# Ledger of designs, part 71: peptides against a protein of PDB entry 3LCN

Target 1, 96 residues: chain A of PDB entry 3LCN
Amino acid sequence: QYTENLKVIVAEKLAGIPNFNEDIKYVAEYIVLLIVNGGTVESVVDELASLFDSVSRDTLANVVQTAFFALEALQQGESAENIVSKIRMMNAQSLG

## One batch from the design tools (peptide; made by RFdiffusion4, then SolubleMPNN)

Design b2_p30_7_s2 (from b2_p30_7, 15 letters changed)
Fold by OpenDDE base, seed 2:
Structure b2_p30_7_s2 (fold): chain B 96 residues (1-96), chain A 30 residues (1-30)
Amino acid sequence: as target 1 above (96 residues)
Amino acid sequence: SEFDEWKEKYEEEMKKFIEEMEKKKKSFKQ
């Protein structure tokens, strides 16, 4: 239902991480998989940290929390396009 | 604008989240 949209949103968030050297699409897909299977912020971060050591734990936590916020927004009726746009602008701001 | 309001709220939530995570980490290490 929201899985495909959430994958796109998480991918946009990951795209804003400097020097990220993992496959964005794969990581986004995996994050969504963990969440829909009952993962929490802590459990998903723990899993990601064990697999990807090129990203700080705080950065991973930020990505995962964003995913949960996005899921809530989708459930409240916000469009995926709007969420992506907001995240994209935040990504641009972080580079400035 | 609605976007500015959302952005402000989102950033505030992120700051609070990171702060709480740091507190938990410090507490666990002690």
Scores: peptide ipSAE 0.091, ipTM 0.567, DockQ to the pose 0.179
Fold by OpenDDE base, seed 4:
Structure b2_p30_7_s2 (fold): chain B 96 residues (1-96), chain A 30 residues (1-30)
Amino acid sequence: as target 1 above (96 residues)
Amino acid sequence: SEFDEWKEKYEEEMKKFIEEMEKKKKSFKQ
């Protein structure tokens, strides 16, 4: 029930990655697909790393972990809007 | 690794974030 919200959240996280040359919507959708089908942080990172070699494993792990944290937050009743806002602020902070 | 260092910070921030959101949620429902 959190699939669509997760896609938005993950997309926001991906949007904060400098020099990211993959399609954000596509990658976000794929990450969510893997998660909702029972993926773990490690297995999802492994899959993504095999497909998107232009992005470091650590960067991918960062995104995936964010997705799992977001899922937990959603399950606890936090709104997607609030989570997106937090990620957006964190993205800005990481840029300097 | 860089990820390990980030993870520690991120988890702490997310914990605080969730806590704050839960407080707001409780206040709203009251």
Scores: peptide ipSAE 0.025, ipTM 0.461, DockQ to the pose 0.062
Fold by OpenDDE base, seed 1:
Structure b2_p30_7_s2 (fold): chain B 96 residues (1-96), chain A 30 residues (1-30)
Amino acid sequence: as target 1 above (96 residues)
Amino acid sequence: SEFDEWKEKYEEEMKKFIEEMEKKKKSFKQ
């Protein structure tokens, strides 16, 4: 499916989180795994919150929601490159 | 809450993004 592209996209989103102290690649892979196994936004956030206490629930929710929106875009034929670019732009905006 | 309001705004922005990308794709194929 779109798992590999989604991993890249989620990793880009995670890279924008200040003071994030977890392995970005690992967390991205785990998020995608949960989604492909039928997770919802709420259930994935709950799972991540139980594993990564250093990240706020709100921050996790933001990451997970981005993943689901990205998946929808991929399914509609959008390139991973364009989605990544959008996320980078949003990351920059959040820092400003 | 503040987060709920932000989330709503974020979702709307993402919806617009997806819609715009869809338009570009269709325009390219036509």
Scores: peptide ipSAE 0.027, ipTM 0.453, DockQ to the pose 0.090; fails the geometry check
Fold by OpenDDE base, seed 5:
Structure b2_p30_7_s2 (fold): chain B 96 residues (1-96), chain A 30 residues (1-30)
Amino acid sequence: as target 1 above (96 residues)
Amino acid sequence: SEFDEWKEKYEEEMKKFIEEMEKKKKSFKQ
């Protein structure tokens, strides 16, 4: 029920990664898929790291952790819009 | 607001996460 919103959120997080050369929508969808199918932070990171070498493991870990936090927030009633807004702000801060 | 509380929690967790990652990096490099 939160999958579509989570995809948007994760995509926003991925969009903040400099020099990311993978399909953002695809990766976001895949992350969400792994999470909803019982993946843990570690297992999802391992999977992503094995598939995508354009970004560091730490960066991937940050993305995945963000996804889990966002999912929890959604489940607690937070709006996807607000979460996206926060992530966008953080992305901007990271670039600065 | 709930949003503000979430932001604070998220940022706190991110700081902890980053700290842990840095520790792991240090341990790996040493």
Scores: peptide ipSAE 0.106, ipTM 0.587, DockQ to the pose 0.135

Design b2_p30_7_s3 (from b2_p30_7, 14 letters changed)
Fold by OpenDDE base, seed 5:
Structure b2_p30_7_s3 (fold): chain B 96 residues (1-96), chain A 30 residues (1-30)
Amino acid sequence: as target 1 above (96 residues)
Amino acid sequence: SEFEEWKKKYLEEMEEFIKRAKAEKKSFKV
């Protein structure tokens, strides 16, 4: 139900990772794909860690958990725009 | 502010999650 919005949200989260050299759109799409196919936080992190060793497991876990939190927020009625805005502001504050 | 409250809650949740990320098995239907 929330696949497309979740892709946007995850992409925004990935955009906040310093020195991230992977294709943000691809990774976001792949994360959502794993989730919609029944992935858990653990299994998705494991999969990503096996593919992207340049990113720490903690960073990956943070991204994946954010995705699940965002999914829950969407299910609770929060707008994708609001979620993206919050993540963007958090990204900016983390770098500033 | 609403954002600051959300941020605080988010950070608290993430801090705990990162410590136990390998054990987390929560999943959601989309």
Scores: peptide ipSAE 0.022, ipTM 0.460, DockQ to the pose 0.329
Fold by OpenDDE base, seed 3:
Structure b2_p30_7_s3 (fold): chain B 96 residues (1-96), chain A 30 residues (1-30)
Amino acid sequence: as target 1 above (96 residues)
Amino acid sequence: SEFEEWKKKYLEEMEEFIKRAKAEKKSFKV
């Protein structure tokens, strides 16, 4: 029941990656599907790293961990809009 | 492209899998 919101959240996180050359919508949807299918942080990172070797493993790990934390936040009652806003702020801060 | 077609098919299959899994459990929906 949180999948659509989680896709939006993960897409926002991916949008903050400099020089990311993959389709953001696809990657976000793929990450969410892996999580819903029972993936762990480690297994999802392994899968993504095998597919997108142009992105560092650490960057991928950061995205995936954010997704899991966001899912937990959604389950605890935080709104998707609030989570997206937080991520957007973090993205802006990283750019300086 | 071949890659794009593969991605589309994979996502479609996973979506269907998830629907079936949820229906079988008759419990919590993500």
Scores: peptide ipSAE 0.029, ipTM 0.494, DockQ to the pose 0.028; fails the geometry check
Fold by OpenDDE base, seed 2:
Structure b2_p30_7_s3 (fold): chain B 96 residues (1-96), chain A 30 residues (1-30)
Amino acid sequence: as target 1 above (96 residues)
Amino acid sequence: SEFEEWKKKYLEEMEEFIKRAKAEKKSFKV
């Protein structure tokens, strides 16, 4: 029930990765698919690392952990807009 | 390029997989 918002949130997180050369929408959808299908941080990171070797494991772990935190926030009633705004600010801070 | 064509095909196959998986696992949607 939070999958569509989570896709948007994960996409925002992925958009903050410098020189990311993969399809952001595709990767976001795939991450959400893995999560809603019972994936854990570890299993999702392992899967992504096997597919996208151009992105460091640490970066992938950060994305996936953010997704899980975002899902928890959504479940606790925080709006997707607020979460996206926070991630956008974090993305900007990481570049500065 | 050959690589780009391969990548496109790969992504299309993955998208089809995702669609099938979503349809099959619809009851698990959060």
Scores: peptide ipSAE 0.025, ipTM 0.498, DockQ to the pose 0.098; fails the geometry check
Fold by OpenDDE base, seed 1:
Structure b2_p30_7_s3 (fold): chain B 96 residues (1-96), chain A 30 residues (1-30)
Amino acid sequence: as target 1 above (96 residues)
Amino acid sequence: SEFEEWKKKYLEEMEEFIKRAKAEKKSFKV
């Protein structure tokens, strides 16, 4: 029920990855799909790592962990906008 | 800084969430 918001959130997280050369929206959608279909942090990371070699496993793990946490936050009533803002701030901090 | 403190807390919360998720093998409804 939070699928669309989660896609936006994950996309924001992906946008913060340096030298990421994949389609952000596509990857975000795929991550959400995997989660919706019962994926775990480990299984989703494994899947992404098998598909994309441009990003380290640790970075992928961070993205996926963020996705799961964001989903929980959405379910607990936090707005997608707030979550996106937090991620954006974190992205900026990482670059600064 | 205030932001660094927030970030630390946020990361801590994420870590705890992950621990719980692993322990419970939780499924999500979306």
Scores: peptide ipSAE 0.025, ipTM 0.460, DockQ to the pose 0.507; fails the geometry check

Design b2_p30_7_s4 (from b2_p30_7, 14 letters changed)
Fold by OpenDDE base, seed 3:
Structure b2_p30_7_s4 (fold): chain B 96 residues (1-96), chain A 30 residues (1-30)
Amino acid sequence: as target 1 above (96 residues)
Amino acid sequence: SAFDEWLAREQAEMQEFIAEMKAKKKSFKQ
């Protein structure tokens, strides 16, 4: 029920990473897949790090943690639009 | 929410880091 919205949210977070050379949609889909199948922050980061060595573990951890907090926000009734907006503002601050 | 609180901490840490980098850069040029 939250899968598609979470994909959009994770994609927005990934879009803020400088020098990211992987397919954003592909990575976002895989992160969500791992989360909805019972992954933890640590286990998801471990899996991602094994596949995408061009991204640091700290960066991956930040993305995955964002996803888990975003999922909680969705479950509490916050709209995907609002969550995306907050992440977009954070991305702009980082790149500004 | 937990998300908002976490995001606020991330933002504060980022701003502090940026300020420190700007200060170091200014000192190097002087």
Scores: peptide ipSAE 0.322, ipTM 0.766, DockQ to the pose 0.051
Fold by OpenDDE base, seed 1:
Parts: C-alpha cells; structure tokens; sequence
Structure b2_p30_7_s4 (fold): chain B 96 residues (1-96), chain A 30 residues (1-30)
C-alpha cells in the first residue's frame, strides 16, 4: 500500500548523503523490501552495513529510522509529497 | 506526529553541530 511511496521517500533521504557511491534506487528498494518483510531498525541496519561498507553505520541507522517514521506518517494519512519535502529541506540544510 | 518530532530533534542536533563547526572554524582562522 505504501511501498512505492516509501521507496521515493527513502531515495530522497539517501540523496542527502555526500559521496554516496551506491545506487540510490537499489538501496531504497532494498530497505523498503526489508521493512515490509518484518525487519526492525537494528536488523535492517545490520544487513545494510554488511553489504555497503562505504557508508557508516550511524548514517545507515539514520536512513532506516527515517524510513520507519516516514512509514508511520504515511499510515497516519500524511501525503508522500509532504514527507519528501520535509526530508529534502533537511538534506539541503545539512549540505549548506 | 512522531515523524515531525523526530525531525525536529534531528534538525536541532544538526544546527548545534553546525554552530560548533563554525566556532572551530573561527578559532582556526584566528
């Protein structure tokens, strides 16, 4: 139900990571796949950390936590576009 | 929402970090 929107949201979050050398779309899809299949923040982070050593564990944790909170927001009725906008603003602030 | 509250905390922490870095940069330039 929220899978495609969550992919877009996670991709936006990943786009804010400097020097990210992985495929954003692929990583976003994988994160969402793990979440919808019952993953927890810790288990998803562990999986990602084992596969993508170019990104720090703390950065991965931040991305995954964002995904879980975003999913909750979607379930509570917030639009994907609003969530994306909030993340985009945060990304811009961190890179500024 | 929980998402908004979490984002607010993240933003505050980031701003604090930026302020600290600016202070260090100023000190370095002195």
Amino acid sequence: as target 1 above (96 residues)
Amino acid sequence: SAFDEWLAREQAEMQEFIAEMKAKKKSFKQ
Scores: peptide ipSAE 0.317, ipTM 0.765, DockQ to the pose 0.052
Fold by OpenDDE base, seed 5:
Structure b2_p30_7_s4 (fold): chain B 96 residues (1-96), chain A 30 residues (1-30)
Amino acid sequence: as target 1 above (96 residues)
Amino acid sequence: SAFDEWLAREQAEMQEFIAEMKAKKKSFKQ
């Protein structure tokens, strides 16, 4: 239901990480897969950290937390477009 | 929403960090 929208949202968040050397779409899909299969913030971060050593644990935690909050927003009826725009603005601020 | 509240906190922290970096830059160059 929210899977495809969440993938887009997570991909937008990952796009704001400098020097990210993994495939954004692949990582986004994997994060969403872990979440929809019952993962928690901590367990998903642990899984990602074990697979990707090019990104800090704190950065991964920030991405995963964003995903969980975004999922809640989707469940509350907020559009994926609005959520993406908010994340994009945050990315722009970080890189500005 | 919880998302908006969390995002607002993240934004505030980023702004503080940016301000701190700018302050350090000015202090170093003078």
Scores: peptide ipSAE 0.317, ipTM 0.765, DockQ to the pose 0.051
Fold by OpenDDE base, seed 4:
Structure b2_p30_7_s4 (fold): chain B 96 residues (1-96), chain A 30 residues (1-30)
Amino acid sequence: as target 1 above (96 residues)
Amino acid sequence: SAFDEWLAREQAEMQEFIAEMKAKKKSFKQ
């Protein structure tokens, strides 16, 4: 359903994190895996924080929250392309 | 949508933070 699109979306969000030391695709896939298996924002953040200490908990929380909102947008009919574009613009703003 | 609303808030907060950092940087250089 939305799994593959969500992976792309989360990867785009992760790409905006400066000095990110982890594999973006791997982390994105893992986040989506946790979400589709019933994870909540809190539980997913807890899991990620336990595995990836190079990223702050707040940053992880922001990524996870983005993923959940993006998933909701997908479920409401918004295209993955539009969602990615919005996140990309946000990334550009933060890194510009 | 909830996503758009959340994103808008995030953008606003980011802009404020950036402005604050720029102000601090300017003050520090002075």
Scores: peptide ipSAE 0.317, ipTM 0.765, DockQ to the pose 0.052

Design b2_p30_8_s3
Fold by OpenDDE base, seed 1:
Structure b2_p30_8_s3 (fold): chain B 96 residues (1-96), chain A 30 residues (1-30)
Amino acid sequence: as target 1 above (96 residues)
Amino acid sequence: SEAEKKKREEKLKKLKEKIEKLKEELEKKK
């Protein structure tokens, strides 16, 4: 599957969250595992919200939706490198 | 702070446990 690439992509997205002090690697892994185990955007967001109450639900939803879009992009043949680059640019813009 | 660090460590521990549980579930589905 695209599990490992998706972990990298989600980690990049999480890195853009200001004042997020959780272990990005493990959070990314958990998100990917939830998705590949049949999770939906709503169910994954609910799970993350229960664990990380300091992060807004909207922020979590943005991360999770990005993960699902990234998975679709990978399936359509886009490289993980390109997806990561796009996310990095978006992170920079949002922090500017 | 030390208290905040401890809270993060506890959350990470819980997260790791959840991760392992999901890994086990995925392995069973194979």
Scores: peptide ipSAE 0.646, ipTM 0.912, DockQ to the pose 0.970
Fold by OpenDDE base, seed 4:
Structure b2_p30_8_s3 (fold): chain B 96 residues (1-96), chain A 30 residues (1-30)
Amino acid sequence: as target 1 above (96 residues)
Amino acid sequence: SEAEKKKREEKLKKLKEKIEKLKEELEKKK
């Protein structure tokens, strides 16, 4: 399915978080695994919040929601490259 | 700092354990 592409996309989103010192690769993998296991935005955010207390819930929610939107976009035929490009541009413009 | 590095390593270890646990759960559901 879209698991590997989603990992890349989530990693790009995580890379935009300032002062985030966790291993992006493994965090992205965990998020994707939670999603494919039937997680919801709320349940995934709760899990991440318990692990990364230095990151605001709003920031985590933004990451998780982006992952769900990206998954839907992939299913609708959008390329992973396009999605990554959009996220990269958003990261560059982000004030948070 | 050394303390910060150790803390990050411990968190990573915990994360890896959670990942493996979730992978196992997914395999059981198949």
Scores: peptide ipSAE 0.644, ipTM 0.911, DockQ to the pose 0.861
Fold by OpenDDE base, seed 3:
Structure b2_p30_8_s3 (fold): chain B 96 residues (1-96), chain A 30 residues (1-30)
Amino acid sequence: as target 1 above (96 residues)
Amino acid sequence: SEAEKKKREEKLKKLKEKIEKLKEELEKKK
């Protein structure tokens, strides 16, 4: 029930990765689908690493962990807008 | 480059196929 909001959140996180040239929309959708179909942090990272070998495993793990944290936050009543804002700030700080 | 563009297109195609497969699996679980 939080899938659409989670897609937006994951997309924001992916947008913060420097030199990431993949289609963010579809990567975000894939991550969310893996999670809602029972994926774990490890299994989702493994899948992404096999597809995007030019992205470090640590970077992928950071994205996936953020997705799981975001899902929990949504379930606890935090708005998607607030979560996106936090991620955007983190992206800016990481690049600064 | 053109080679890089082609590679991205192929990955996107594969990704879309994986997405559709997961959607089907999710539907079967309902």
Scores: peptide ipSAE 0.646, ipTM 0.912, DockQ to the pose 0.964
Fold by OpenDDE base, seed 5:
Structure b2_p30_8_s3 (fold): chain B 96 residues (1-96), chain A 30 residues (1-30)
Amino acid sequence: as target 1 above (96 residues)
Amino acid sequence: SEAEKKKREEKLKKLKEKIEKLKEELEKKK
């Protein structure tokens, strides 16, 4: 499926979070596993919020929603490279 | 700080355990 590409995409999104000190690779893997196991935006956010209380729910929701959008984009035929590029640009703009 | 580092390590350990549990669960569903 799209699990490996999605991990890369989610990792890129996580990399844009300021002061995020968790292991991005493993967090990305966990998010993807939750999604492919039938998770919803709400359920995945709830799980992440329980683990990472220092990150706002809004930030977590943004990450998770991005993951679902990315999955849809992949299914629609967009390349992982294009999706990563878009996220990277958004990260850069957010950091000012 | 060292205390914060230890806390992050503990969280990572817990995360890894959750990951393995989910991976096993997904394999069982196949």
Scores: peptide ipSAE 0.645, ipTM 0.912, DockQ to the pose 0.892

Design b2_p30_8_s4
Fold by OpenDDE base, seed 1:
Structure b2_p30_8_s4 (fold): chain B 96 residues (1-96), chain A 30 residues (1-30)
Amino acid sequence: as target 1 above (96 residues)
Amino acid sequence: SSEEEKKREEKLKELKEKIKKLKEELEKKK
């Protein structure tokens, strides 16, 4: 349903993580697949933590929670472009 | 470094396998 847009959104969020050198495209895809397969915030974070032990659970939780919020926003009619823009602004603020 | 690149490649391989598995599961549920 909203999987492709959600992948783009999650990728934008991942791009804001400093020193994260994993393939963002595939990480985003995996997160989205976990969510659409019935994952919860906690279960998805647990899975990601097992894969990427160099990233804090708080950072992972922030990414995953953003994904769930984005999915809700998409379902409520917000455009992917708007959501991406918001995330990009947040990334810029956190890096500044 | 080459070691870091190797680790990233191994992780990507693992990730791709997990993605493949989930896609298959979703297809079966469809």
Scores: peptide ipSAE 0.653, ipTM 0.913, DockQ to the pose 0.877
Fold by OpenDDE base, seed 2:
Structure b2_p30_8_s4 (fold): chain B 96 residues (1-96), chain A 30 residues (1-30)
Amino acid sequence: as target 1 above (96 residues)
Amino acid sequence: SSEEEKKREEKLKELKEKIKKLKEELEKKK
């Protein structure tokens, strides 16, 4: 349903992580797949933390929580474009 | 470096395997 849009959104969020050298496309896909297969914030964070020890748990939690919030927003009728724009702005603010 | 690239490649390989597994699980649920 919203998986493809969510992948784009999560990818945008991941793009805001400094020095993140993993393949964003596949990481985003993995996160979304974990979520749609019944993952919780905690379980998804645990999985990601085990894979990417170079990224802080807090950063991972922020990404995952954003994904869940985005999914809810999509379900409530907000466009993926708007969500991506918000995340992009937040990424810029976080780095600035 | 070559070593870093190798690590990233191995991580990607692992990730792809996990993705494949989840896709299969999702397909089974349908």
Scores: peptide ipSAE 0.650, ipTM 0.913, DockQ to the pose 0.948
Fold by OpenDDE base, seed 5:
Structure b2_p30_8_s4 (fold): chain B 96 residues (1-96), chain A 30 residues (1-30)
Amino acid sequence: as target 1 above (96 residues)
Amino acid sequence: SSEEEKKREEKLKELKEKIKKLKEELEKKK
């Protein structure tokens, strides 16, 4: 399936969050597992918010929505590399 | 800092437990 690619993509998105001191690999894995297990944007955000109260809901929502968009893109045939590149550019743009 | 490190470690443990649980749930659905 797309789980492994999605983990990489989500990890890239998380890497763009300033002052995020959590283990990105495990957080990315958790997000993907929540999505694969039937989570929605709202339910996944709620779960993450309960774990990481230091991160704003808006930031979490942005990460989660990106994950869902990425999953759709993968299903539509876009390469993981292209998606990662786009996210990396967005990260650089927002943190500049 | 040391206290923050402890908190992060505890949170990581919690996260790992949640991940484990989800993996088990996914396996049950197969």
Scores: peptide ipSAE 0.651, ipTM 0.913, DockQ to the pose 0.970
Fold by OpenDDE base, seed 4:
Structure b2_p30_8_s4 (fold): chain B 96 residues (1-96), chain A 30 residues (1-30)
Amino acid sequence: as target 1 above (96 residues)
Amino acid sequence: SSEEEKKREEKLKELKEKIKKLKEELEKKK
């Protein structure tokens, strides 16, 4: 499956959140696990919001939606490298 | 600060527990 690549992608997205001091590796793992377990954008955001109340729901939703889009992109044949590059460029602009 | 670090460690512990629980649930579904 695409779980390992998705973890890398989600980690890159999380790295773009300003003042986010949580362990990105484990947060990314949890997000991916929630998704592969059948979570929706809304349900995953709810879980994350309960854990990280210092991060806005909009920011969390942005991360989660990116994860779902990335998963679809992977399934359509796009490389993880390309997806990470795009996210890195977006991180250089702004996230919030 | 040490207090901030302590809070981060506690949150990490909670996260790890949630991950563990979810993994167990996934195994049960298999």
Scores: peptide ipSAE 0.651, ipTM 0.912, DockQ to the pose 0.724

